Peptides against a protein of PDB entry 3OAK. Designs and how they scored, part 45

Target 1, 145 residues: chain A of PDB entry 3OAK
Amino acid sequence: DDLEQYLDEKILRLKDEMNIAAQLDIDTLNKRIETGDTSLIAMQKVKLLPKVVSVLSKANLADTILDNNLLQSVRIWLEPLPDGSLPSFEIQKSLFAALNDLPVKTEHLKESGLGRVVIFYTKSKRVEAQLARLAEKLIAEWTRP

## One batch from the design tools (peptide; made by RFdiffusion4, then SolubleMPNN)

Design b1_p15_3_s4 (from b1_p15_3, 10 letters changed)
Fold by OpenDDE base, seed 1:
Structure b1_p15_3_s4 (fold): chain B 145 residues (1-145), chain A 15 residues (1-15)
Amino acid sequence: as target 1 above (145 residues)
Amino acid sequence: SETEKKRQEIMDKVL
């Protein structure tokens, strides 16, 4: 019980950090578009990525991750950015790898909206072939009767 | 939701 509570708090803190990082990057890129200032670089997600990967890779955190809807933040991180670009290749690769090892169920997809963004990756011409194939694999697994 | 509609619109435009 004490451990579970600790893990919940840990995941919720990370979720908050991820959401903040995503918003800061969005704000940066919106300002870049508005001002034309090419010195504005969105790097907040990249800076936080190692921590995210570390957490997502731990099998003992899977239930806590899913129960606290951390996948909603993963979905946000995967969305296209204001300038029309995708998140960095490393972010895509790391998150899709992590998703492949999580016991994601239909209820988690509904809570997070993750399915919609992964479908986007199956359709996008900007996505690397290896990640498009992985996205297709995930969709197939998640939609099995 | 309104937020979800906006997110979907961005994805549709980028495709």
Scores: peptide ipSAE 0.455, ipTM 0.906, DockQ to the pose 0.360
Fold by OpenDDE base, seed 5:
Structure b1_p15_3_s4 (fold): chain B 145 residues (1-145), chain A 15 residues (1-15)
Amino acid sequence: as target 1 above (145 residues)
Amino acid sequence: SETEKKRQEIMDKVL
């Protein structure tokens, strides 16, 4: 119906925007490495974060989010960057909080590859303890029979 | 896939 179509288009547009933001940040960092221009700062994801958080927090969008594999873009946003850095603490915190409230199922994890990245956060020594614990909680819930 | 392999390599390297 009209509402379903509207919601699908909304999520798919956001997914595309997220992917573009991630790639632009990667490109910025790679250029920084190549040129030595320290004024180059990756901030596209940070700029888009409020919109992402707003969408992920809407209970009425949960099914649409999961059905359209938005979690794949969430996974991309959580991945370590080419320079070895992690996304900002705010991005990590916001996304993990959102994930904690989503009814994520095994099929969604497989489609998105999200589990692999969350496992990374349980292992990384550069992740804040509070987020590492949350990552562990999520993994435990998702792997629970 | 090759892309996934590369992603995993980065994660392994950064750990």
Scores: peptide ipSAE 0.477, ipTM 0.911, DockQ to the pose 0.365
Fold by OpenDDE base, seed 4:
Structure b1_p15_3_s4 (fold): chain B 145 residues (1-145), chain A 15 residues (1-15)
Amino acid sequence: as target 1 above (145 residues)
Amino acid sequence: SETEKKRQEIMDKVL
């Protein structure tokens, strides 16, 4: 119906915005590495984060989020950056909190690749302990019969 | 895919 179409389009637009923000940050950091210009700072994801959190927190959008594979963009946002750093602590914390409340199923993990990145967070020594524990919790839940 | 391979390589490198 009209509402479903509206919600799909809204989520797809956000997905596109997230992907663009991620790529812009990657481009910024690659340029920083190439030029040595330390004034170049990747901030596109941080700027968009409030909007992402707002959408992910809406229970009535859960099905639309999952059906449109927004988790693929969440996965991209969680990946390590060209300079070897992780996304900001706030991005990590916000996204993991959101994931904890979503009814994620096996099919969503497969189509998004999210599981591979969350496993990375269980193994990385650069991740804060509280988020590593949350990542472990999610993996345990997603691998249960 | 080649893209996924590159993403995995970055993760492996920073572990």
Scores: peptide ipSAE 0.469, ipTM 0.908, DockQ to the pose 0.370
Fold by OpenDDE base, seed 2:
Structure b1_p15_3_s4 (fold): chain B 145 residues (1-145), chain A 15 residues (1-15)
Amino acid sequence: as target 1 above (145 residues)
Amino acid sequence: SETEKKRQEIMDKVL
């Protein structure tokens, strides 16, 4: 219906914005490496984070979020950067908190690739212990019979 | 896909 269509469009727009922000940050970091200009800071994801958190936190959007594969963009935001760094601690913390409250199913993990990235967070020594523990919790929940 | 392969390679590299 009209509401469903509106919500779909809203989520798809956010998904696009997230993907663009991620790519811009990658480009910034690559340029930083290339030029040695340490004043270049990747901030596009951080700037968009409040909007992302707002959307992910709304229970009435859960179905729309999952049906439109917004988790694919969440996965992208969590990926390590080409220089080996991780996204900011705040991004990690916010997204993992949001994931913890979403009714994620196996099908959503497959279509988004989110599981692979969360597993990375269970293994990485660069991840804060509290987030590694949360990643483990999510994996356990998603793999339970 | 090739893109996914590259993403996985980065993760493997930084572990």
Scores: peptide ipSAE 0.462, ipTM 0.906, DockQ to the pose 0.372

Design b1_p15_4_s1 (from b1_p15_4, 5 letters changed)
Fold by OpenDDE base, seed 1:
Structure b1_p15_4_s1 (fold): chain B 145 residues (1-145), chain A 15 residues (1-15)
Amino acid sequence: as target 1 above (145 residues)
Amino acid sequence: SPLLEEWEKEAEELF
């Protein structure tokens, strides 16, 4: 119906914006590595984060979010960066909080690749303890029979 | 769990 189509388009636009932001940050950091120019700072994801959080927090968008594989873009945002660093603590915290409230199923984790990345967060020494614990909680929930 | 093992194996590529 009209509402469903509108919501699909909204989520797909955000998905595209998230992917662009991620790529721009990757490009910035790759250039920083190649040139040594320490003035190059990756900030595109941080700038878009409030919009992402707003959308992910809407209960009425949950089905649309999951059906359109927005979690693939969430996964991309959580992956390690070219310099080996992780996204900002705020990005990690916000996204994990959002994931905790979504009715994520195994099929969504498979099609997005999110399961792999969250496992990484349970094991990485660069992850804050509170987020590692949350990652472990999510994995336990997602892998239950 | 086969699923967990799959994710763990794939996660190693991120380190």
Scores: peptide ipSAE 0.434, ipTM 0.901, DockQ to the pose 0.808
Fold by OpenDDE base, seed 4:
Structure b1_p15_4_s1 (fold): chain B 145 residues (1-145), chain A 15 residues (1-15)
Amino acid sequence: as target 1 above (145 residues)
Amino acid sequence: SPLLEEWEKEAEELF
């Protein structure tokens, strides 16, 4: 199907863009640590966030998102950074909100590694209470009988 | 839950 192929390619392109943004931010922060240059700021994910949120919010893209393992890139964006910090609050908030509205199944959590990361957010002392609560809600939904 | 336990164990690597 032409539409199906178009949507697959669209999601795969976004997945690639997300992965590149994550790596660029990692590289920036590693260089910041290495050189001590505090003027180096990681902004690539933040710049791409509006596009990511827009795509994740589309109900007609849900199956394509899940089938192409876009959640792997979401997981990557949520992981701790080289300097020990977490992604910006806005990134956390936006992605968790998007996850709450997706028909995520256990198989998607396994193939993406997202389950592990969301549990991290339920336990980390660096996470805002409101997001920790949302993470708890998601884990409860994903692990209920 | 075996699934929860698995994820919790894997999450330790992030701390």
Scores: peptide ipSAE 0.446, ipTM 0.904, DockQ to the pose 0.810
Fold by OpenDDE base, seed 5:
Parts: C-alpha cells; structure tokens; sequence
Structure b1_p15_4_s1 (fold): chain B 145 residues (1-145), chain A 15 residues (1-15)
C-alpha cells in the first residue's frame, strides 16, 4: 500500500546515504594517508549518525529496515577503515544499541554480512569492553539453536 | 554451531 511504499523508499534512501557517507570517509582517509594532509577528517558517517539512529529506533520501521537489508549498510559502517582503525566509539555504541532492539533473524545476518563483523567486535583488542560484551550478547542471541 | 564457525572464519578477513 501507499504507506508501505513510502517506508520502503525512505529506508532505501537512507541506505544509499549511509553507503555514500561510508565511501566518502574511506576516500578522505585514503587521501589523508596518501598526501599527509592532516586537515582531512572523515566526518560523513558521524554527521549522518543522528538520522540513522532516529530511523533505527522506530519500532514501526523494523520490518522495513530488515526487509530492505539496511543492515548491510550498518555492517559497512562498522567495518575497519583503510588505516586499520575502527569507526568512532559513538558510531559503534549507537549502532550496537540499535541492533540490540531489532528483531534480527539469521536470514538478515546472512544477506547483510553483519554476523562476521559482529564476531570481529567480540575479538578485536581495539574495541571497548562494553561494546565487546554487547557484541557477544548479540552473537549468542543470533546463533541460538 | 556451523553458522558461528563460518562467521568466525570470515571474520579473520577483517584483521
């Protein structure tokens, strides 16, 4: 129906925006590495984060979020950056909090690739303990028999 | 679980 179509388009637009933000940050960091220009700062994801959090927090969007594989973009945002660093703590914290409240199923994890990334967060020494614990919680829930 | 093992294997690519 009209509402369903509207919500689908809304999520797909956000998905695109998230992917663009991620790529722009990657480009910025690659250029920073190449040129040594310390004025180059990757801020696109952080700038978009409030909008992402707002959408992910809405219960009425859960099905639309999952059905349109927005989790793929969440996965992309969580992946290590070209310099080997992780996204900002705020991004990690916000996204993991949002994931904790979504009715994520195995099929969503497979199509998004999110499973392996969250496993990474359970193992990485660069991840804050509180987020590593949350990652472990999510993995346990998602891999229940 | 097989799924967990698969993800663990794939996660190695991120290190």
Amino acid sequence: as target 1 above (145 residues)
Amino acid sequence: SPLLEEWEKEAEELF
Scores: peptide ipSAE 0.443, ipTM 0.903, DockQ to the pose 0.818
Fold by OpenDDE base, seed 3:
Structure b1_p15_4_s1 (fold): chain B 145 residues (1-145), chain A 15 residues (1-15)
Amino acid sequence: as target 1 above (145 residues)
Amino acid sequence: SPLLEEWEKEAEELF
């Protein structure tokens, strides 16, 4: 119906915006590596984060979020960066908090690739202990017999 | 589980 179409378009636009922000940050960091210009700071994801958090927190958008594979863009935002670093602590914290409240199913994890990335966060020595524990909690929930 | 093992294997590519 009209409402469902509106919500689909809203989520798909956000998905595009997230993917663009991720690519722009990657481009910035690659340029930083190439030029040695340490003044180049990747901030596109951070700028968009409030909007992402707002959308992910809406219960009425959960089905639309999952059906349109927005979790693929969440996965992209959580992946290691070209310089080997992880996304900012705030991005990690916000996204893991949002994931904890979504009714994520196995099919969503498979189509988004999010499962493997969250496993990474359970094992990486560069992740804050609090977030590593939350990642472990999510994996336990998603892999229940 | 097979799913967990798959994710663990795939996660190795991120290190």
Scores: peptide ipSAE 0.439, ipTM 0.902, DockQ to the pose 0.811

Design b1_p15_4_s2 (from b1_p15_4, 8 letters changed)
Fold by OpenDDE base, seed 3:
Structure b1_p15_4_s2 (fold): chain B 145 residues (1-145), chain A 15 residues (1-15)
Amino acid sequence: as target 1 above (145 residues)
Amino acid sequence: SELLKEWEEEAEKLF
C-alpha cells in the first residue's frame, strides 16, 4: 500500500546514501595513501551515522530494512578500509548496537554478507574487547541450531 | 555448522 511504498523508498534512499558515503571515504583514504597528505580525513560515514542509527532503531522500519537488504550497506560500512584500519569506534559501536535489536534471520545474513564480517570482528586484534564480545554474542544468536 | 565454517572461511579473506 501507500505506506509500504513510502517506507521502501525511504530505506532505499538511505541505502544509496550509505553506499555513497562509504565510497567517498574509500576515495579519501586512497588519495591519502597516494599523496601522503595526512590532512585528508574520511568523514562521510561519520556525518551520516546519526541518520543511519535513527532509522535502524525504529521498530516499525525493521521489516523494510531487512526486506530491502539495508544490511548489505551496514556490512560495507563495517569492512576494513584501504589502509587496513577499521571504521571508527563510534561507527562500530552504533551499528553493532543496532544489529543487536533487529530481528535478523539467516537469510538476511546470507544476502548481505554480514555474517562473515561479524566473524571478522570476533577475531581481529584491532577491535575493542567490548565490541568483540558483542560480535560473538550476535554470531551465537545467528547460528543457533 | 557448515554455515559458520563458510563465514569463518570468508572472514579470513578480510585480514
Scores: peptide ipSAE 0.415, ipTM 0.898, DockQ to the pose 0.807
Fold by OpenDDE base, seed 1:
Structure b1_p15_4_s2 (fold): chain B 145 residues (1-145), chain A 15 residues (1-15)
Amino acid sequence: as target 1 above (145 residues)
Amino acid sequence: SELLKEWEEEAEKLF
């Protein structure tokens, strides 16, 4: 199927771009810690966020997203940063909104590691209440028999 | 559940 192949390639490209953005931000923040240069700001994920949101919001891409483990890259984007901070509120809000609309199954959570990260968001005192509640909602849905 | 317990245990590593 030509369309299926095209969509797979599209998602895999985005996955790669997301992973690169995450690593670049990590590198920036690690350098900031090591040098004390407060002018170093991690912005790569923020720059790519509109593209990520656009893809995650398309119903016709849901199966392709899940089959190619794009959720692994979503998990990476949500993890705490080297300086102990969390990704920007906008990133958190956008990704959790997208997750809420995806037909995520337990197998996807296992292969991506997303389950443990979302649990983190239910417990962290640094997370906004509205997002903590959404994280709790997702965990409840994903762990149902 | 066992799955939830596993995720909670792994989540502690992120703090």
Scores: peptide ipSAE 0.395, ipTM 0.891, DockQ to the pose 0.807
Fold by OpenDDE base, seed 5:
Structure b1_p15_4_s2 (fold): chain B 145 residues (1-145), chain A 15 residues (1-15)
Amino acid sequence: as target 1 above (145 residues)
Amino acid sequence: SELLKEWEEEAEKLF
């Protein structure tokens, strides 16, 4: 119906915006590496984060979020950056908090690739302990028989 | 599980 179509389009637009933000930040960091210009700061994901958090927190959007594989874009945002660093602590914290409240199923983890990335966060030495613990909690819940 | 094993193997590619 009209509402369903509207919600789908809303989520798909956000998905596109997230992917663009991620790529722009990658481009910025690659240029920083190439030029040595330390004044270049990747800010596109941070700028978009409030909108992402707002959408992910809305219960009425949960099905639309999962059905349109928005978690693929969440996965992209969580992946290591060209310089080997991780996204900002705030991005990590916000996204993991949002994931904790979503009714994520195994099929969503497979189609998004999010499972492998969250496993990475359980193992990485660059992750804050509180987020590593949350990552472990999520993996335990998602792989529960 | 095999799924967990797969994710662990794929996670190694991110390091």
Scores: peptide ipSAE 0.417, ipTM 0.898, DockQ to the pose 0.746
Fold by OpenDDE base, seed 2:
Structure b1_p15_4_s2 (fold): chain B 145 residues (1-145), chain A 15 residues (1-15)
Amino acid sequence: as target 1 above (145 residues)
Amino acid sequence: SELLKEWEEEAEKLF
């Protein structure tokens, strides 16, 4: 219906914006590595984060979020960056918190690739302890028998 | 879990 179509379009637009932000940050960091210009700072994801969090927190958008594979973009935002660093602590914290409240199923984890990335966060020594624990909690819930 | 093992293996690619 009209509402469903509107919500789909909303989520798909956000998905596109997230992907663009991620790529722009990657481009910035690659250029920083190439040129040595330490004034180049990747900030596109951080700028978009409030909007992402707002959408992910809406219970009425849960089905639309999952059906349109927005989790793929969440996965992209969580992946290690070209310089080997992780996304900002704030991005990690916000996204993991949002994931904790979504009715994520195994099929969504497979189609988004999010499962493997969250496992990474349980294993990486570069992740803050509080976020590693949250990642472990999510994995336990998602792989529950 | 087979799925968990798969994800663990795939996660290694991110290091």
Scores: peptide ipSAE 0.414, ipTM 0.897, DockQ to the pose 0.758

Design b1_p15_4_s3 (from b1_p15_4, 8 letters changed)
Fold by OpenDDE base, seed 3:
Parts: structure tokens; sequence; C-alpha cells
Structure b1_p15_4_s3 (fold): chain B 145 residues (1-145), chain A 15 residues (1-15)
């Protein structure tokens, strides 16, 4: 129906925006490494984060989010950066919080790769304790018998 | 669990 199509288009546009933001940040950090210019800071994901959180928090978008594999873009945003660092504390915190309210199923985890990345956050010694606990909570919910 | 094992195997490849 018309509403479903409208919501699909909205989510797919956001997915594209997220992927572009991630790539731009990667490009910035690669350039920083190549040039040694420490003034280069990756900011594209942070700038888009409020919009991402807003969309993820809307119950009426949950099915559309999951059906269109927006979680793949969430996974991309959580992956380590070219310099070996992790996404900002704010990105981690906001995404983990938003994920907690989504009815994520095994099939969504498989098609997005999100499960693997979140497990990483439960094991990494570089992750803040607070965020590791949030990641652990997600894993516990997703692995319930 | 089987699911956790699948995730861990994939993680080793990606990270």
Amino acid sequence: as target 1 above (145 residues)
Amino acid sequence: SKLLEEWEEGMEKEF
C-alpha cells in the first residue's frame, strides 16, 4: 500500500545516507593517516546520528527498519575505523540504546552481521565498561532460548 | 549456543 511504500523509501534513503557518512569518515581518516594532518576529524556519522536515533526510536518504523536491513548500516557504523579506533562513545551509546527497543530476530542479525560486531564490543578491552554492559544486554536478549 | 558460535566465527574473519 501507499503508506508501506512511503516508509520503505524513507528508510532506504536513511540507509544510503548512513553508508555515505561512514565512507566519508573512512576517507577522512585515511587521508589523516596519509598526510599526517591531525586536524582532519571524522564527523559525518556524528552529524547524522540524531536522525538515525530518531528513526530507530519510532515504533511504527520497526518493521520497515528490519525488512530493509537498516541494521546492516548500523553494523557498518559500529565497525572499527581505519586507524584502529572505535566509533565515538556517543555513537556506541546511542545505537546500543536504540537497538534495545527493536524486535530484532535471528534472521536480521544474520543478514546484517550485527551480532558479530556486538559480540566484539562485549570482549574488547578498548570499550568502555558501560558500553560493554549494554552490548552484553543485547546479546543476552538475542540469544534467549 | 550454535548462534553464538556462528557469530564468533564471523567476527574472527572481519576483525
Scores: peptide ipSAE 0.035, ipTM 0.640, DockQ to the pose 0.801
Fold by OpenDDE base, seed 5:
Structure b1_p15_4_s3 (fold): chain B 145 residues (1-145), chain A 15 residues (1-15)
Amino acid sequence: as target 1 above (145 residues)
Amino acid sequence: SKLLEEWEEGMEKEF
């Protein structure tokens, strides 16, 4: 199917872009730590976020998103940074909101590792209460009997 | 749940 192939390629390309953005931010922060250059700011994920949110919000892409394990890249974006900090509030909020509308199944959580990371957000003292609640909501939905 | 416990254990190991 031509459409399915197109959508697969679209999602896989975004997945790659997300991974690159994450790595670039990691590199920036590592260099900042190493050199002390405070002008170095990690902004690649933030710059790409609108595109990510746009894709995640499209109902017609849900199956493609899940089938191609885009959630692995979402997980990567949510992981702590080299300095121990968490991704920006906006990234957390946007991703949690988007995840809430996806028909995520256990298999997707396992293959992406997303479940573990979201659990972290329900427990971390560094997470804003508002976002912790969103994480809790996700966990509740994913673990419902 | 068992699943949550597994996830928590995994998270503790990773972070």
Scores: peptide ipSAE 0.031, ipTM 0.640, DockQ to the pose 0.822; fails the geometry check
Fold by OpenDDE base, seed 2:
Structure b1_p15_4_s3 (fold): chain B 145 residues (1-145), chain A 15 residues (1-15)
Amino acid sequence: as target 1 above (145 residues)
Amino acid sequence: SKLLEEWEEGMEKEF
């Protein structure tokens, strides 16, 4: 019980950090668009990415990750940005790889919206072929009979 | 897959 509570708190803190990072990057890019200042670079997600990947890769955290809907924050990180661009190649690659090892169920995909976003990556002409294939692999696993 | 179709439809609305 104490361990369960500790793990819940850990995941919920990360979820908050991810959401904050996403919003800060959005704010940066909106300001870049508004001001034309090309020196403004969105870097908050990239800075936090190693921590996110580390957590997602831990088998003992899988239930806690899924139960607390951390995948919603993963979905947010994968969404197109205000300038129409996609998250960095590294973010896409790392998240797709990490997701491949999680026991994701249909209910988790629905409550997080992750399924729709990953489908986008299989269809978009803006996505690198390598990453589209990773997205396709996830969809194949999630839709397996 | 019905689920896949639902997701594709959802993406069209969201993106």
Scores: peptide ipSAE 0.034, ipTM 0.653, DockQ to the pose 0.816
Fold by OpenDDE base, seed 4:
Structure b1_p15_4_s3 (fold): chain B 145 residues (1-145), chain A 15 residues (1-15)
Amino acid sequence: as target 1 above (145 residues)
Amino acid sequence: SKLLEEWEEGMEKEF
């Protein structure tokens, strides 16, 4: 219906915005590595984060989020950056918190690749202990019998 | 990510 189509378009637009933000940050960091210009700072994801969190927190958007594979863009945001660093502490914390409230199923984890990325956060020695615990909580819920 | 891809080797059994 009209509402369903409206919500689909809204989520797809956000998905595109997230992908663009991720690529712009990658480009910035690649340029930083290439030139050695330490004044280049990747800020696009951080700027968009409040909007992403707001959308992910809306119960009425859950089905639309999952059906349109927005979690693929969430996965992209959580991947390591060109300089080997991880996304900011705030991005990790906010996304893990938001994911905890979504009715994520195995099929969504597979089609997005999010499952493997979150497992990475449970095992990586680069991740802050607090965030590793949040990731572990998600894995426990997703693998619950 | 190259780092993630390398780490993911052998993790296919999880999901």
Scores: peptide ipSAE 0.035, ipTM 0.652, DockQ to the pose 0.145

Design b1_p15_4_s4 (from b1_p15_4, 6 letters changed)
Fold by OpenDDE base, seed 3:
Structure b1_p15_4_s4 (fold): chain B 145 residues (1-145), chain A 15 residues (1-15)
Amino acid sequence: as target 1 above (145 residues)
Amino acid sequence: SPLLEEWEKGAEELF
């Protein structure tokens, strides 16, 4: 119906914005590596983060989020960056918190690749302990019998 | 990068 179509369009627009933000940050960091210009800072994801968190927190958007594979964009935001660093602490914390309230199923994890990324965060010694615990909580929930 | 290697291994594991 009209509402479902509106919600789909809303999520698809956000998904596009997220993918663009991720690519812009990658481009910035690659240029930083190439030029040595340390003034180049990747900020596009951080700028968009409040909007992402707002959308992920809406219960009425859960089905739309999952059906449109927005979790793929969440996965992209969590991947390591060209300079070998992880996305900002705030991005990790906010996304892990938001994911905890979504009714994520195995099928969504498979189509997005999110499960594999979050497992990485449970194992990496470069991840802050508190964030590793959040990741572990998610994995435990997703693998619950 | 050790981190990237770790990531690549993790990306191939579960789910």
Scores: peptide ipSAE 0.180, ipTM 0.780, DockQ to the pose 0.190
Fold by OpenDDE base, seed 4:
Structure b1_p15_4_s4 (fold): chain B 145 residues (1-145), chain A 15 residues (1-15)
Amino acid sequence: as target 1 above (145 residues)
Amino acid sequence: SPLLEEWEKGAEELF
């Protein structure tokens, strides 16, 4: 129906925006590596984060989020960056918190790759302890019988 | 980098 179509389009637009933001940040960091210009800062994901969090927090969007594989874009936002760094603390914290309230199923983890990246956050020595615990909580929830 | 190596090594053994 009209509402379903509207919601699908809304999520797909956000998904596209997220992917663009991620790529722009990657491009910025690659340029930083190539030129040595340390003034180049990747800020596109951080700028878009409030909108992402807002959407992920809407209960009425949960099915649309999952059906349109928005979690793939969430996974992309969590992946290590070209310079060997992780996304900002705020991005990690906000996304892990938002994921905790979504009814994520195995099929969503598989099609998005989110499971693998979150497990990575439970193991990495570069991840803050607080965030590692959030990641562990998610894994525990997703692996429940 | 150590982080990238960790990511690459772990990725194959994860879900």
Scores: peptide ipSAE 0.211, ipTM 0.792, DockQ to the pose 0.138
Fold by OpenDDE base, seed 5:
Structure b1_p15_4_s4 (fold): chain B 145 residues (1-145), chain A 15 residues (1-15)
Amino acid sequence: as target 1 above (145 residues)
Amino acid sequence: SPLLEEWEKGAEELF
């Protein structure tokens, strides 16, 4: 199926781009810590965020997103950074909102590790209250009978 | 940091 293949390639390319963006931000922050150069700012994920949100919002991509474990890259984007900070408020908010519309199953949560990260956001006092509520909503949806 | 400590303690509670 040509369409299926096209969609797979689209998602896999984005997955790669997301992973690269995450690593570049990590590298930037590590260098910032090592050198003390406060002009170094991690911006790669933020720059790519609109594209990520756009893809996650497409109903016709849902199956491809889940089948190719794009949620693993979403999880990576949500993990704490080397300096002990969380990803930007905008990243958290946008991703939680987008995740709410996906038909996520238990198997997807397990293979991506996303469940563990979102649970973390429900428990951490460093997370903004409104985002913690979004995380809680996701957990409730994923654990409903 | 407190955040990293929380993260490292693990969140393997439901999934």
Scores: peptide ipSAE 0.204, ipTM 0.794, DockQ to the pose 0.135
Fold by OpenDDE base, seed 2:
Structure b1_p15_4_s4 (fold): chain B 145 residues (1-145), chain A 15 residues (1-15)
Amino acid sequence: as target 1 above (145 residues)
Amino acid sequence: SPLLEEWEKGAEELF
């Protein structure tokens, strides 16, 4: 119906914005490495984060979020960066928290690749302990009988 | 880097 179409378009626009933000940050970091200009800071994801969290927190958007594979963009935001660093602590914490309230199913994990990246956060010694625990909580929820 | 090496190993056994 009209509402469903409106919500689909909203989520798809956000998905596109997230992907663009991720790429811009990657470009910034690559340029930082190339030029040695330490004043270059990747800020695009952080700037967009409040909007992402707001959308992910809306119960009425859950089906639309999952059906349109927004979790793929969430996965992209969580992936290690080309310079060998992780996304900001705030991004990790906010996304892990938001994911806890979504009715994520195995099919969504497969189509988004989110499962792989979250498992990575449970294993890596570079991840802050509190964030590793959040990741573990997600994995436990997704793998429970 | 060690982080990238860990990432590249992956965790494809579960999902």
Scores: peptide ipSAE 0.203, ipTM 0.792, DockQ to the pose 0.231

